# Designs tried in a protein design run: peptides against a protein of PDB entry 2Q3Z. Part 55

Target 1, 272 residues: chain A of PDB entry 2Q3Z
Amino acid sequence: YVLTQQGFIYQGSAKFIKNIPWNFGQFEDGILDICLILLDVNPKFLKNAGRDCSRRSSPVYVGRVVSGMVNCNDDQGVLLGRWDNNYGDGVSPMSWIGSVDILRRWKNHGCQRVKYGQCWVFAAVACTVLRCLGIPTRVVTNYNSAHDQNSNLLIEYFRNEFGEIQGDKSEMIWNFHCWVESWMTRPDLQPGYEGWQALDPTPQEKSEGTYCCGPVPVRAIKEGDLSTKYDAPFVFAEVNADVVDWIQQDDGSVHKSINRSLIVGLKISTKS
Target 2, 254 residues: chain A of PDB entry 2Q3Z as posed
Amino acid sequence: YVLTQQGFIYQGSAKFIKNIPWNFGQFQDGILDICLILLDVNPKFLKNAGRDCSRRSSPVYVGRVGSGMVNCNDDQGVLLGRWDNNYGDGVSPMSWIGSVDILRRWKNHGCQRVKYGQCWVFAAVACTVLRCLGIPTRVVTNYNSAHDSNLLIEYFRNSEMIWNFHCWVESWMTRPDLQPGYEGWQALDPTPQEKSEGTYCCGPVPVRAIKEGDLSTKYDAPFVFAEVNADVVDWIQKSINRSLIVGLKISTKS

## One batch from the design tools (peptide; made by RFdiffusion4, then SolubleMPNN)

Design b2_p13_2_s3 (from b2_p13_2, 4 letters changed)
Fold by OpenDDE base, seed 4:
Structure b2_p13_2_s3 (fold): chain B 272 residues (1-272), chain A 13 residues (1-13)
Amino acid sequence: as target 1 above (272 residues)
Amino acid sequence: DDLMQYPIGSEPP
């Protein structure tokens, strides 16, 4: 989880699982230096360099910083996300074959955001950075991955009397979503939460005002301890959200229906 | 592209 430079990232759908090869390249020339630059341009460093540097021995702290800095939201981060299939002014997320080119482009262009990424690109770059910094990390793919926007642990669809989805599809389930899991101790938590920690660098929701997510113990998610920092409810929902259909009738009545056909969450942890 | 991330219920780009 630190030494492997090449691996596979799972994509596709729950019914049609696919994968792509990915070069993480954490040991390639200059990559460690770029990772250190990433830390040196993070908002916390810019605010108080001494305090930031003093905390870099904490994988919890570093993991959270990296999750925020891999995306360019709110800072000088690495990647700009885009999902509308309009990539003419940059590089299609599907074109990337490794993290090295992305990181080099970012650094070589004065830490200007690289266009473009989607979840697996964010995750892969985060994986590279964290591995460079000595944190064992793996990419995780979750099929039927929920994006809960209102922190109610539900994905809610609004439907008309004919069952057609209405309104802004604000809440959604991704065909797949990728994030990373990093191995670390959690001295900031009660005993027992050491081990794999979920970190999500894809800018989905803000955590404490910044587009970052985690670290949260995988154990906490599994056990349903949603009070555990960081961002346990959000990560929990990604893998466990229930789906609810709100069916509006012509008379204005609304019927609540639990959608049992759509099962959220099928997580695959990579071995490389 | 079926390898891209998209919301379930939407057509793949």
Scores: peptide ipSAE 0.427, ipTM 0.896, DockQ to the pose 0.561; fails the geometry check
Fold by OpenDDE base, seed 1:
Structure b2_p13_2_s3 (fold): chain B 272 residues (1-272), chain A 13 residues (1-13)
Amino acid sequence: as target 1 above (272 residues)
Amino acid sequence: DDLMQYPIGSEPP
């Protein structure tokens, strides 16, 4: 999880699982230096360099910084996300075959955001950076991955009396979503939460004002302990959210119905 | 592209 430079990332759907080879390349020439630049341009360093540097011994702190800096939201981060299939002014997310080219492009263009990424690209770059910094990290794919926007652990659809979904889906379930898990101790938490920690660099929701997510103990998610920092409810919902249909009736009443046809969460952890 | 991330219920691009 630190030494391997090549691996596979799982994509597709729950019914049609696919994978692509990926070059993480954490030991390729100049990549470590780029990772250090990433740390040195993060908002916390720019605000107080001494404080930021003093905290870099904490994988919890570093993991959270990296989660925020892999996306370009709120900072001079690495990647701009795009999902509308219009990539003519950049590079299609599907074109990337490794993290090295992305990181080099970012650095060589003065830390200008690279166009474009989707979840697996964000996750893969985060994995590279974290491995460079000595944190054991793996890419995780979750099929039928929920994006809970209002922190109620539900994916809610509004439907008319005919069962047709109304309006734009504010909440959604992705065919797949990727993030990373990093191995670290959690001295900032109660005992027993050491081990794999989920970190999500794809900009989905703000955490403490920044588009970042985690670290949160995988154990906490499995046990349903949503009080643990960081972002336990959001990560829990990604893998465990229930789907609810709000069906409007002719009389204006609304009926709540549990949608059992949409099952959230099928997580696959990679070995590389 | 079936490798692209998309919301369930939408056709893959």
Scores: peptide ipSAE 0.425, ipTM 0.896, DockQ to the pose 0.567; fails the geometry check
Fold by OpenDDE base, seed 3:
Formats: sequence, structure tokens, C-alpha cells
Structure b2_p13_2_s3 (fold): chain B 272 residues (1-272), chain A 13 residues (1-13)
Amino acid sequence: as target 1 above (272 residues)
Amino acid sequence: DDLMQYPIGSEPP
């Protein structure tokens, strides 16, 4: 998990699983230095360098910082996400074959955000950075991945009488979503939560005011312990949310219907 | 592109 520089990232759909080769390149020349720059431009460092540096011995702290810094939201982070098929002013997310070029571009352009990424690109870059920093990390793909916007563990669709989705579609299910899992102890938690921790660098929801997610023990998610920091409800919902349709009628009445056709969550972890 | 991330219910590009 630390030594492997090349691997595969799973994509596609639950019915049609595909993968692409990816060069993580954590040992390539200059990459570690770029990872250190990433730490040195994070908001916590800029606010209080001494405090930030004193906490870098904690994989929990570093993991959370990296999760926030891989995306460019709220900071001088690495990647700008885009999902609308309009990539003419940058690089298509589908064009990347490794993390090295992305990180080098970011650094070489004065830590200017790189256009563009989607979930697997964010995850892959985070994986590279965390591995560079000595944290065992793997990319994870979750098919039918939920984005719960209001932390109620549901994906709620509002529909008119004709079944057409109304209003904001920000709460949704992705065909797939990627994040990372990192191995670390959790001295900040009760015993038993050491091991794999989920971190999500794709800017989906804010955590403590910043677009970051985790670390949260994979065990906590599996056991349904939603009180476990960080962001357990969100990560839990990604893999376990129920889908509800709210169907509005002409008379203003609303009918609640459980959507059993949309099954959330099919997680695949890599062995490398 | 069938490798692109998209919302369920949308057509893949």
C-alpha cells in the first residue's frame, strides 16, 4: 500500500465494472517535495505554522488536511472538479493516467488549481500524497454511491404527480464514487477503531467549514457508529442510504414512497 | 465516456 507505485482504479457501473491503470508515482523525483508544499500551503499552516507542524506526526491530522487540500475548494488545493463535460479550458478528467503530472502541474503553476478532476482523480492524488507521507493508503470505489446533503441518511427525490424530479438535485446517487482508505491508529477514539480509515477528497460536503471528509474508521461505518469522528453520517450514507421518493399531488398532498429499485452502495477495495 | 462519473438516471456521455 505504500510501496506500490502502479495500480488500478475501478470505474464504470455496478453492472459493468471497469478499471483503468493508474501511476501513483509516490517515489518519483520531486513528488515528496510537492507533498510537503501541499502541507505548507494549507490553511492551518497559514494560520499557525507551529501548531500545524506540531500535529503532522498524527496521521489523523495529516489525513484530514490532505483530504481538504487535494481539492481546491476553500484553499490553494490541487484539483478543481467538473462533471458537465465541458473541459475545453483544461484537461479532461478522463485523460489523466497518473498523479505525478497533476501534482507537478499544480506546483509548477504556483499552486494554482489544476483543471479538471472527478472522484477517481481526487482519490488517486490523495492516495499518492498520503503514501508519500508514509501513510498506507488504497483507493476505494463505491458503486451507486449516495451523496446525502442534509445528513438524514436518506436520498430524497421530490417528484411531481408525473414522477418527474423537482427542485435541487444536489442530493443524488453517483454511478460510482472513489475515495481512499488509510491505515492508522485512532488514539483520539475509543479502543478498537484502529485500522482502515475512510477519507474523501472530492468536494461533496463541508466538514467543520471545509470541503474535506474523514478520517472515519471503516469499522465504525460497518457497525453503524455514526457518532465517530469524522463525518461518519456522510460516509455511512454513501454506502448505506435509503432512497425515498416524495410525490406531490395537485391537491398539495405528498406521498412518501420507498424506492427499492435504487440500491445504494457496492464498495470495492483494492488489494494494492 | 462510460468511465465518467455521472448521476444515476442520467445518460452516460
Scores: peptide ipSAE 0.425, ipTM 0.898, DockQ to the pose 0.571
Fold by OpenDDE base, seed 5:
Structure b2_p13_2_s3 (fold): chain B 272 residues (1-272), chain A 13 residues (1-13)
Amino acid sequence: as target 1 above (272 residues)
Amino acid sequence: DDLMQYPIGSEPP
C-alpha cells in the first residue's frame, strides 16, 4: 500500500468489470518534491503557512488537503475533470497510464491544471501523493456509484406517465466511480474508527466550501454512522443510496417507487 | 470508449 508502484485500476461496469494497469510511481525521481509543492500551494498554506505546516503531521489533515488539491477546483490543484468526450485541447483521461506524467506536467507548467481527468485519474493521482507522503493508500472502484446532490441519501428521478425521465437529471448514478482509502488513526474521533478512511478527490460536492471529501472511516459508512466527519452522508450515498422514481401523472398525482432494478454500489478495493 | 466514466442511462462515449 506504500511500497507498490505498479497496480491495477478497475473500470467498466458491474456486469463487465475491466481493469487497466497503472504506474503510481511514488518513488520515481522528483515525485516527492512535487507532492511537497502540492502541499505548499494549498489554500491553507497560502493563508497561514505556519498553521498549515504544524498540521502536516496529521494524516487526517493531509488527506483532506490532498483530496482537495488533486482537483483544480477552488485552488491550484492538479487535474481538471471533463466528461463530455471532447479532449482535443488536452489529454484524454483514457490516455494516462500512470500518475507520474500527470504530476510532472502539473509541476513543470507552474502548477497549472492538467487536462484532463475522470474519477480513476483523480483517485490514482491521490493514491500516488498519499503513498508518497507515507500514508498507506489504495484505489477503490464502486460500480453503480451514486452522486447524491441534495444530501437526502436518495437518487431521485422524475418520470412522466410513460416512464420517461423529465428534465435535466439533478442526481445520477455513475457506471463506476473511483476514490481512495487510506489507513490512518482517527484521534479526532471516538475509539474504534482507526483503519481505512475514504477520501474522494473527484470534484463532486463541496465539503466545508471546498471540493474535497473525507477522510471518513470505512467502518462508519459500513455501520451507518452518518454523523462521523468528514462527509459520511455523501460517501454513504455513493455506495448505498436508494433510487426513487417519482411518477407524475397528467392529473397531477405523484407516485413513489423504490427502484430495486438498479442496485447502487458494488465496491472493489485493491490489494495493492 | 466503454472504459470511460458515464452516467447510467447515457450512451457510453
Scores: peptide ipSAE 0.408, ipTM 0.893, DockQ to the pose 0.560

Design b2_p13_2_s4 (from b2_p13_2, 5 letters changed)
Fold by OpenDDE base, seed 4:
Structure b2_p13_2_s4 (fold): chain B 272 residues (1-272), chain A 13 residues (1-13, ends at bonding distance)
Amino acid sequence: as target 1 above (272 residues)
Amino acid sequence: DPLMQYPIGSEPP
């Protein structure tokens, strides 16, 4: 999880699992230097360099910084996400074959955000950076991955009397979503939460005002301890949200229906 | 592209 430079990332759907090869390239020339630049341009460093540097021995701190800096939201981060299939002014997320080119482009263009990424690109770059910094990290794919926007652990669809989805469709489930898990101790938590920690660099929701996510103990998610920092409810919902259909009738009445056919979450942890 | 992320229930790009 530190030494492997080549791996696979799972994509597709729960019924049609696919994978792509990915070059993480954490030991390629200049990549470590770029990772250090990433730390040196993070908002916390810019605010207080001494304090930021003093915290870099903490994989918890570094992991959280990296999750925020891999995306360009709110900072000089690496990647701009885009999901509308309009990539003409950049590189299609599907075109990337490794993290190295992305990181080099970012650095070589004055830390200008690279266009474009989607979840696996964010995750893969984060994986590279974290591995460079000596943090054992793997990419995780979750099929039928929920994006809970209101922290109620539900994905809610609003439907008319004909079953057609209404509204802005803000609450949704991804066909798949990728993030990373990093191995670290959690001295900031109660004993027992050392081990794999989920970190999500894809800008989905803000955590403490920044588009970042985690680290949160995988154990906490498994056990339903949603009080553990960071962002346990969000990560929990990604893999465990219940789906509810709100069906509005013509008379204005609303019927609540639990969607039992749509199962959120099918997580695959990579070995490389 | 079916390998891209998309909301389930939507047409894959």
Scores: peptide ipSAE 0.451, ipTM 0.915, DockQ to the pose 0.563; fails the geometry check
Fold by OpenDDE base, seed 3:
Structure b2_p13_2_s4 (fold): chain B 272 residues (1-272), chain A 13 residues (1-13, ends at bonding distance)
Amino acid sequence: as target 1 above (272 residues)
Amino acid sequence: DPLMQYPIGSEPP
C-alpha cells in the first residue's frame, strides 16, 4: 500500500462498476517536499507550530490534518470541489490521471487551491500524501453513498403529495463516493480498533469546525460503534443510512415512508 | 459523464 505508485480507482455505479488508472506517484521527485509543505501550512501549525510538529508522529493526528488539507475549505488546502459540470475556469475532475500534477500545481501557485476535484480526486491526493508520510493507505469506493447532513443516520427526502422532492436536497445519495482507508494503531481508543481507519477528504460535513473526516476505525463502523472518534456517525451513514420519505399531504399531514428501493452502501476496497 | 459523481436519480453527466 505504501510502495505501489500505480493503481486503479473505482467509479461509475453499483450496476456499472468502472475503474480508471491512477498514478499516485508518492515517490516522484519533490512530492514528499510538497506533502511537508501541506503540513506546514495547516491551521494547527500556523496556530502553534511546536504543538503541531510534536504531534506529527501520530498517524491519527496526521491523517486528520491531511483529510482537512486535501480540500481547500477553510484553509490553504489543495483542491476545490465542483459538481455542476462547469469546469471552464479550471481542469475537469475527469482530466486528472494522477496526484502528482495536482500537488505540483498547488505548490507552484503558492499553495493556491487547484480547480477542480470530485471525490476520487480528493481521495487519490489524500492517498498520495498519506503514503508519502509513511502511512499505508488505499482508496475506497462506496456505491450508493449517503451524505447525512444532520447526523441522524437517515437520508430524508421531503416530498409533496405528488412525490416531488421539496426543499433542500443537501441530504442525498451519490452514485459513488471515494475516500481513503489508512492502517494505523489507535492508542487513543479502547483496545481492538487498530487496523484500517476511514478518512474522507471530500468536503461534505464539518468535523470540529473543519471540513475533515476521520480517522475512524473500519471495525467501529462495521460493529456500529458510533461513539468512536472521529466522525463515526457520518461514515456509518455513508454506508448504512436508511432512506425515509416524508410525504406532505394537502391537509398538512405528513406521512413517513421507508424507501426500500434506495439501498445505501456498497463498499469496495482495493487490493494492495 | 457516467464516471463523475451525481446524485442518484439524476441524469449522469
Scores: peptide ipSAE 0.470, ipTM 0.926, DockQ to the pose 0.568; fails the geometry check
Fold by OpenDDE base, seed 1:
Structure b2_p13_2_s4 (fold): chain B 272 residues (1-272), chain A 13 residues (1-13, ends at bonding distance)
Amino acid sequence: as target 1 above (272 residues)
Amino acid sequence: DPLMQYPIGSEPP
């Protein structure tokens, strides 16, 4: 989880599982230096370098910083996400074969955001950075991954009396989503939450004002402890959200229906 | 592209 430089990332759908080879390249020339630059341009360092540096011994702190800095939202982060299949002014997310080229492009262009990434690209770059910093990390793929926007642990669809979805889908389920899990102790939590921690560098929701997510103990998610920092409800919903249809009737009444055909969450953890 | 991210219920790019 620290020493492996090449691995596989799972993509596709639950019914069509595919993987791609990925070069994490954490030991390639200059990559560690780029990871250190990433830390040195983070907002917390720019605000108070001494405080930031003093906290870099904490994988909890570093993991949270990295999850925020891999995306370019709110800071001088690495990647700009795009999902509309219009990549003519950059690089298609599908074109990347490793983290090294992305990180080098970012650094060589004055820490300008690299166009473009999707979830597996964000996750893979985060994995590279965290491994460089000595944190055991793996990429995780979750099929039928929910994005809960209102923290109610539900994916909600509004439907007309005929069952047709109305309006824009504010909440959604991705065919797949990738994030990382990092191994660390959690001295900031009650005993028993050491081990794998979920971190999500894809900009989905703000956490404490920044597009970052985690670390949250995988154990807390499994046990349904949503009080556990950071971002337990959001990560829980990614893998466990229920799907609800709000069906409007002719009389203006709304009926709540549990959608059992849409099953959220099929998580696959990789060895590399 | 079916290997890219898309919302379920949508046609894959």
Scores: peptide ipSAE 0.460, ipTM 0.921, DockQ to the pose 0.567; fails the geometry check
Fold by OpenDDE base, seed 2:
Structure b2_p13_2_s4 (fold): chain B 272 residues (1-272), chain A 13 residues (1-13, ends at bonding distance)
Amino acid sequence: as target 1 above (272 residues)
Amino acid sequence: DPLMQYPIGSEPP
């Protein structure tokens, strides 16, 4: 989880699981220096360098910083996400074969955002950075992964009388989603929450004003302890949300229907 | 591309 530089990332769908090889390359020349640059351009460092540096011994703190800095939202982060299949002015997310080229491009272009990433690219880069900084980290894939936008642990679809989804489909279920789990102690929490912590660098929701997510104990998610920092309800919903259809009738009434055909969550943790 | 991330119910790129 620290020494392995090559691995696999799972993609596809729950019914058709696929994987790609990925070069994390955390020990390749110059990568550590780039990771340190990433820390030195983070908003917390720019605001108060002394305070930021004093906290870099905490994997909890560093993990949260990295989660925010792997995406370019809110800061001089590494990757710009794009999902609309228009990648002509950059690199298709599918073209990446490792984290090294991405990080080198970011640094070589003056810490300008690299175009483009999707979830596995974000997760893989985060994994590289965290491993480079000595934090045991693995990429995880969750099939039928929910994106809850209003923290109610539900995915809600609005449908017309014919069952057609209405609106912008703000809440959704991804075919798959990737994030990372990092091994660390949690002295900031009650005893027993040491171990794997979920971190999500894909810009989905803001946490304390920044597009970042975690760390949250995997144990807390398994036990349903949503009070634990950080972002337990969001991560819990990714793997456990229920799906509800709100069906508008011709008379203007709305019928609530629990959708039992859409099963959220099938998580696979990698061994490398 | 079917390996890209997309909302379920949508056609894969």
Scores: peptide ipSAE 0.461, ipTM 0.919, DockQ to the pose 0.564; fails the geometry check

Design b2_p13_3_s1 (from b2_p13_3, 8 letters changed)
Fold by OpenDDE base, seed 4:
Structure b2_p13_3_s1 (fold): chain B 272 residues (1-272), chain A 13 residues (1-13)
Amino acid sequence: as target 1 above (272 residues)
Amino acid sequence: NLSLQQRPAGTPL
């Protein structure tokens, strides 16, 4: 979880699981230095360098900073996400084979955001950075991963009487989503929440005003303790959201359709 | 390769 530089990332769908090889490269030349630059350009450092530096001994603090800084939302972070299949002005997310080239490009271009990433790219870069900083980290893939946008732990679809999907279709389930789990103590929580912590660097929702997510104890998610910081409801929804399918009739009445075909969440943790 | 792209899983039927 710290020493392995080569690994696999799981992709595809729940029915058709695939993997790609990935070079995390946390011990390659200059990568640690780039990770330190990432810390030195984070908004908290820019606001108060002394306070930021004093907190870098905390994997909780560092994990949250890295989660925010791997994406370029709100800051000088590493990657710009894109999902519209138009990657001509950058590198297709599907073209990356490792974190090293991404991090080197970012640094070499004056900490300019690298185009482009999707979930596994964000997760893999975060994994590299966290490993560089001595935090045991693994990439996690969740199939049928929910993106809850309104914090209700539901993914809601609306249909007309003909079964046609209506509305903005804002809430969604990804075919797969990737994030990281990092091993750390949680002295900021009650006893028993040490161990694997979920961190999500893909810019999906804001946490305390920044596109970051976690750390949240995997145990808390498993036990349904949604009060634990950080972002427990969001991470819980990724793996456990209920899907509600509403049918609107001509008279404006709405009824719940019973659909049990789609189950949110099939989590795979990597061994390396 | 669209098969490896993160995308909506689709709407439930």
Scores: peptide ipSAE 0.334, ipTM 0.852, DockQ to the pose 0.479; fails the geometry check
Fold by OpenDDE base, seed 2:
Structure b2_p13_3_s1 (fold): chain B 272 residues (1-272), chain A 13 residues (1-13)
Amino acid sequence: as target 1 above (272 residues)
Amino acid sequence: NLSLQQRPAGTPL
């Protein structure tokens, strides 16, 4: 989890699982320096360098910073996400074969956001950075992964009487989603939450005002302890959200569709 | 491209 520079990332769908090879490259020349630059341009460092540096011994703190800085939302982060298949002014997310080129491009262009990433690209870059900083990390893929936007642990779809989806604000289920799990102690929590911690660098929701997610103990998610920092409800929903398909009639009445075909969650952790 | 992250068929875009 720290020493492996080559790996596989799972993609596709629950019915059609695919993988791609990925070069994490955490020990390639200059990558550590780029990871240190990433820390030195983070908003917390820019606000109070002494405080930020004093906290870099905490993998909890560093993990949360990296989760925020791998995306370019709210900061000078590494990657811009795009999902509309319009990549002509950048690099297609599918073109990346490793984290090294992404990190080098980011640094070489004055810490300008690299175009473009999707979930596995965000996760893979985060994995590289965390490994480079000595934090044992793996990429995780979840199939039928929910994006809960309103913190209700539900994915709700509204349809008209003809079954047509209504509204532009429908919550999301991804065919797959990738994030990372990092091994760390949690001295900031009650005993027993040491071990794998989920971190999600894909800019899905804001946590404490920044597009970041975690670290949250995988154990807390498994046990349903949604009070556990950070972002336990969101990560729980990614793997366990209930899906509600509503039909709205012309009279404004709403009823649940009988269709139960959507099941959230099938998590696959990569092996080192 | 089935390798791109996307919503399953029948979910909102």
Scores: peptide ipSAE 0.170, ipTM 0.787, DockQ to the pose 0.427; fails the geometry check
Fold by OpenDDE base, seed 3:
Structure b2_p13_3_s1 (fold): chain B 272 residues (1-272), chain A 13 residues (1-13)
Amino acid sequence: as target 1 above (272 residues)
Amino acid sequence: NLSLQQRPAGTPL
């Protein structure tokens, strides 16, 4: 989890699981220095360097900073996400074979955002950074992964009387999504929440005004403790959301239907 | 926000 530099990232679909080799490269030359630069350009450091530095001994704090800084949303973060197949002005997310080139490009271009990433790229870079900082971390893949945008633990589709989806599909289910789990104690929580903590660096939702997610105890998600910081409802929904169809009739009436064909969540964690 | 178009990763169901 800290010492392994090469691994596999799981992709594809629940019915057709694929993997790609990935070079995390956390011990390659200059990578630790780049991770320290990442910390030194984070908004919390820029606001109050002394306070930020005093908190870097906390993997909870560092994990949350890294989840925000791996994406370039709202800060000088590493990666710009793109999902529309238009990658001609950058590097296709599918072209990356490791975290090292991404981090080096970011640093060498004055901490300018690297184009482009998708979920596994964000997760893999976060995994590299966290491992560099001495935090045991693994990439996690969740098949049929939900993105709840209104914090109601549902994926909601609005449909006309013919079952056709109406409006903009804001909420969605990914064929797969990747994030990281990091091992840490949680002295900021009640006892029993030490262990694996979920962190999601893909810019899906804002947490406390920044595109970051977690850390949240994997145990809390399993037990349904949605009060647990950070972002327990969002992470819970990624793996457990129910899908609801709201069917509007011509008379303006709305019928709620549970969509049982869309089963959210099939999480695979790596052992190394 | 994320695109809902098909892609190798993050393709909606």
Scores: peptide ipSAE 0.274, ipTM 0.822, DockQ to the pose 0.175
Fold by OpenDDE base, seed 5:
Structure b2_p13_3_s1 (fold): chain B 272 residues (1-272), chain A 13 residues (1-13)
Amino acid sequence: as target 1 above (272 residues)
Amino acid sequence: NLSLQQRPAGTPL
């Protein structure tokens, strides 16, 4: 989880699982220096360098900073996300074969955002950075991964009387989503929440005003402890959200249906 | 390879 520089990232769908080889390259020349630059350009460092540096001994703090800095939202972060198949002004997310080239491009272009990433690219770069900083980390893939936008633990679809989904505002279920899990103690929590912590660097929702997510104990998600810092409801919903169809009839009546055809969540944790 | 792209899951039936 720290020493392995090459691995696989799982993609595709729950029915058609695929993987790609990935070079994490956390020990390649200059990568540690780039990870330190990433820390030194984070908003907390820019606001108060002494306070930020004093907290870098905490994997909890560092993990949260890294989750925010791997995306370029709100800061001088590494990657710009794009999902519309229009990548002509950058590199297609599907073209990357490792984290090293991404990090080097970011640094070499004055910490300008690299175009482009999707979930596995964000996760892989975060994994590289965290491993480089000595935090045991693995990439996780979740198939049928929910993106709860209103923190109600539901994925809601609005349908007409014919069952057709209405509007572009329907909440999202990804065919797959990737994030990372990092091993750390949680001295900020009650005993028993040490171990794997979920961190999501893909800019999906804001946490405390920044596009970051976690760390949250995997145990807390498993046990349904949604009060646990950080972002437990969001991460819980990614793997456990219920799908609700709101069926509106012509008379204005609304019927609530629990949709069991699309099961949210099939999590695969990597061993490398 | 579009088959590896992150995209919306199939519309719930």
Scores: peptide ipSAE 0.336, ipTM 0.852, DockQ to the pose 0.476

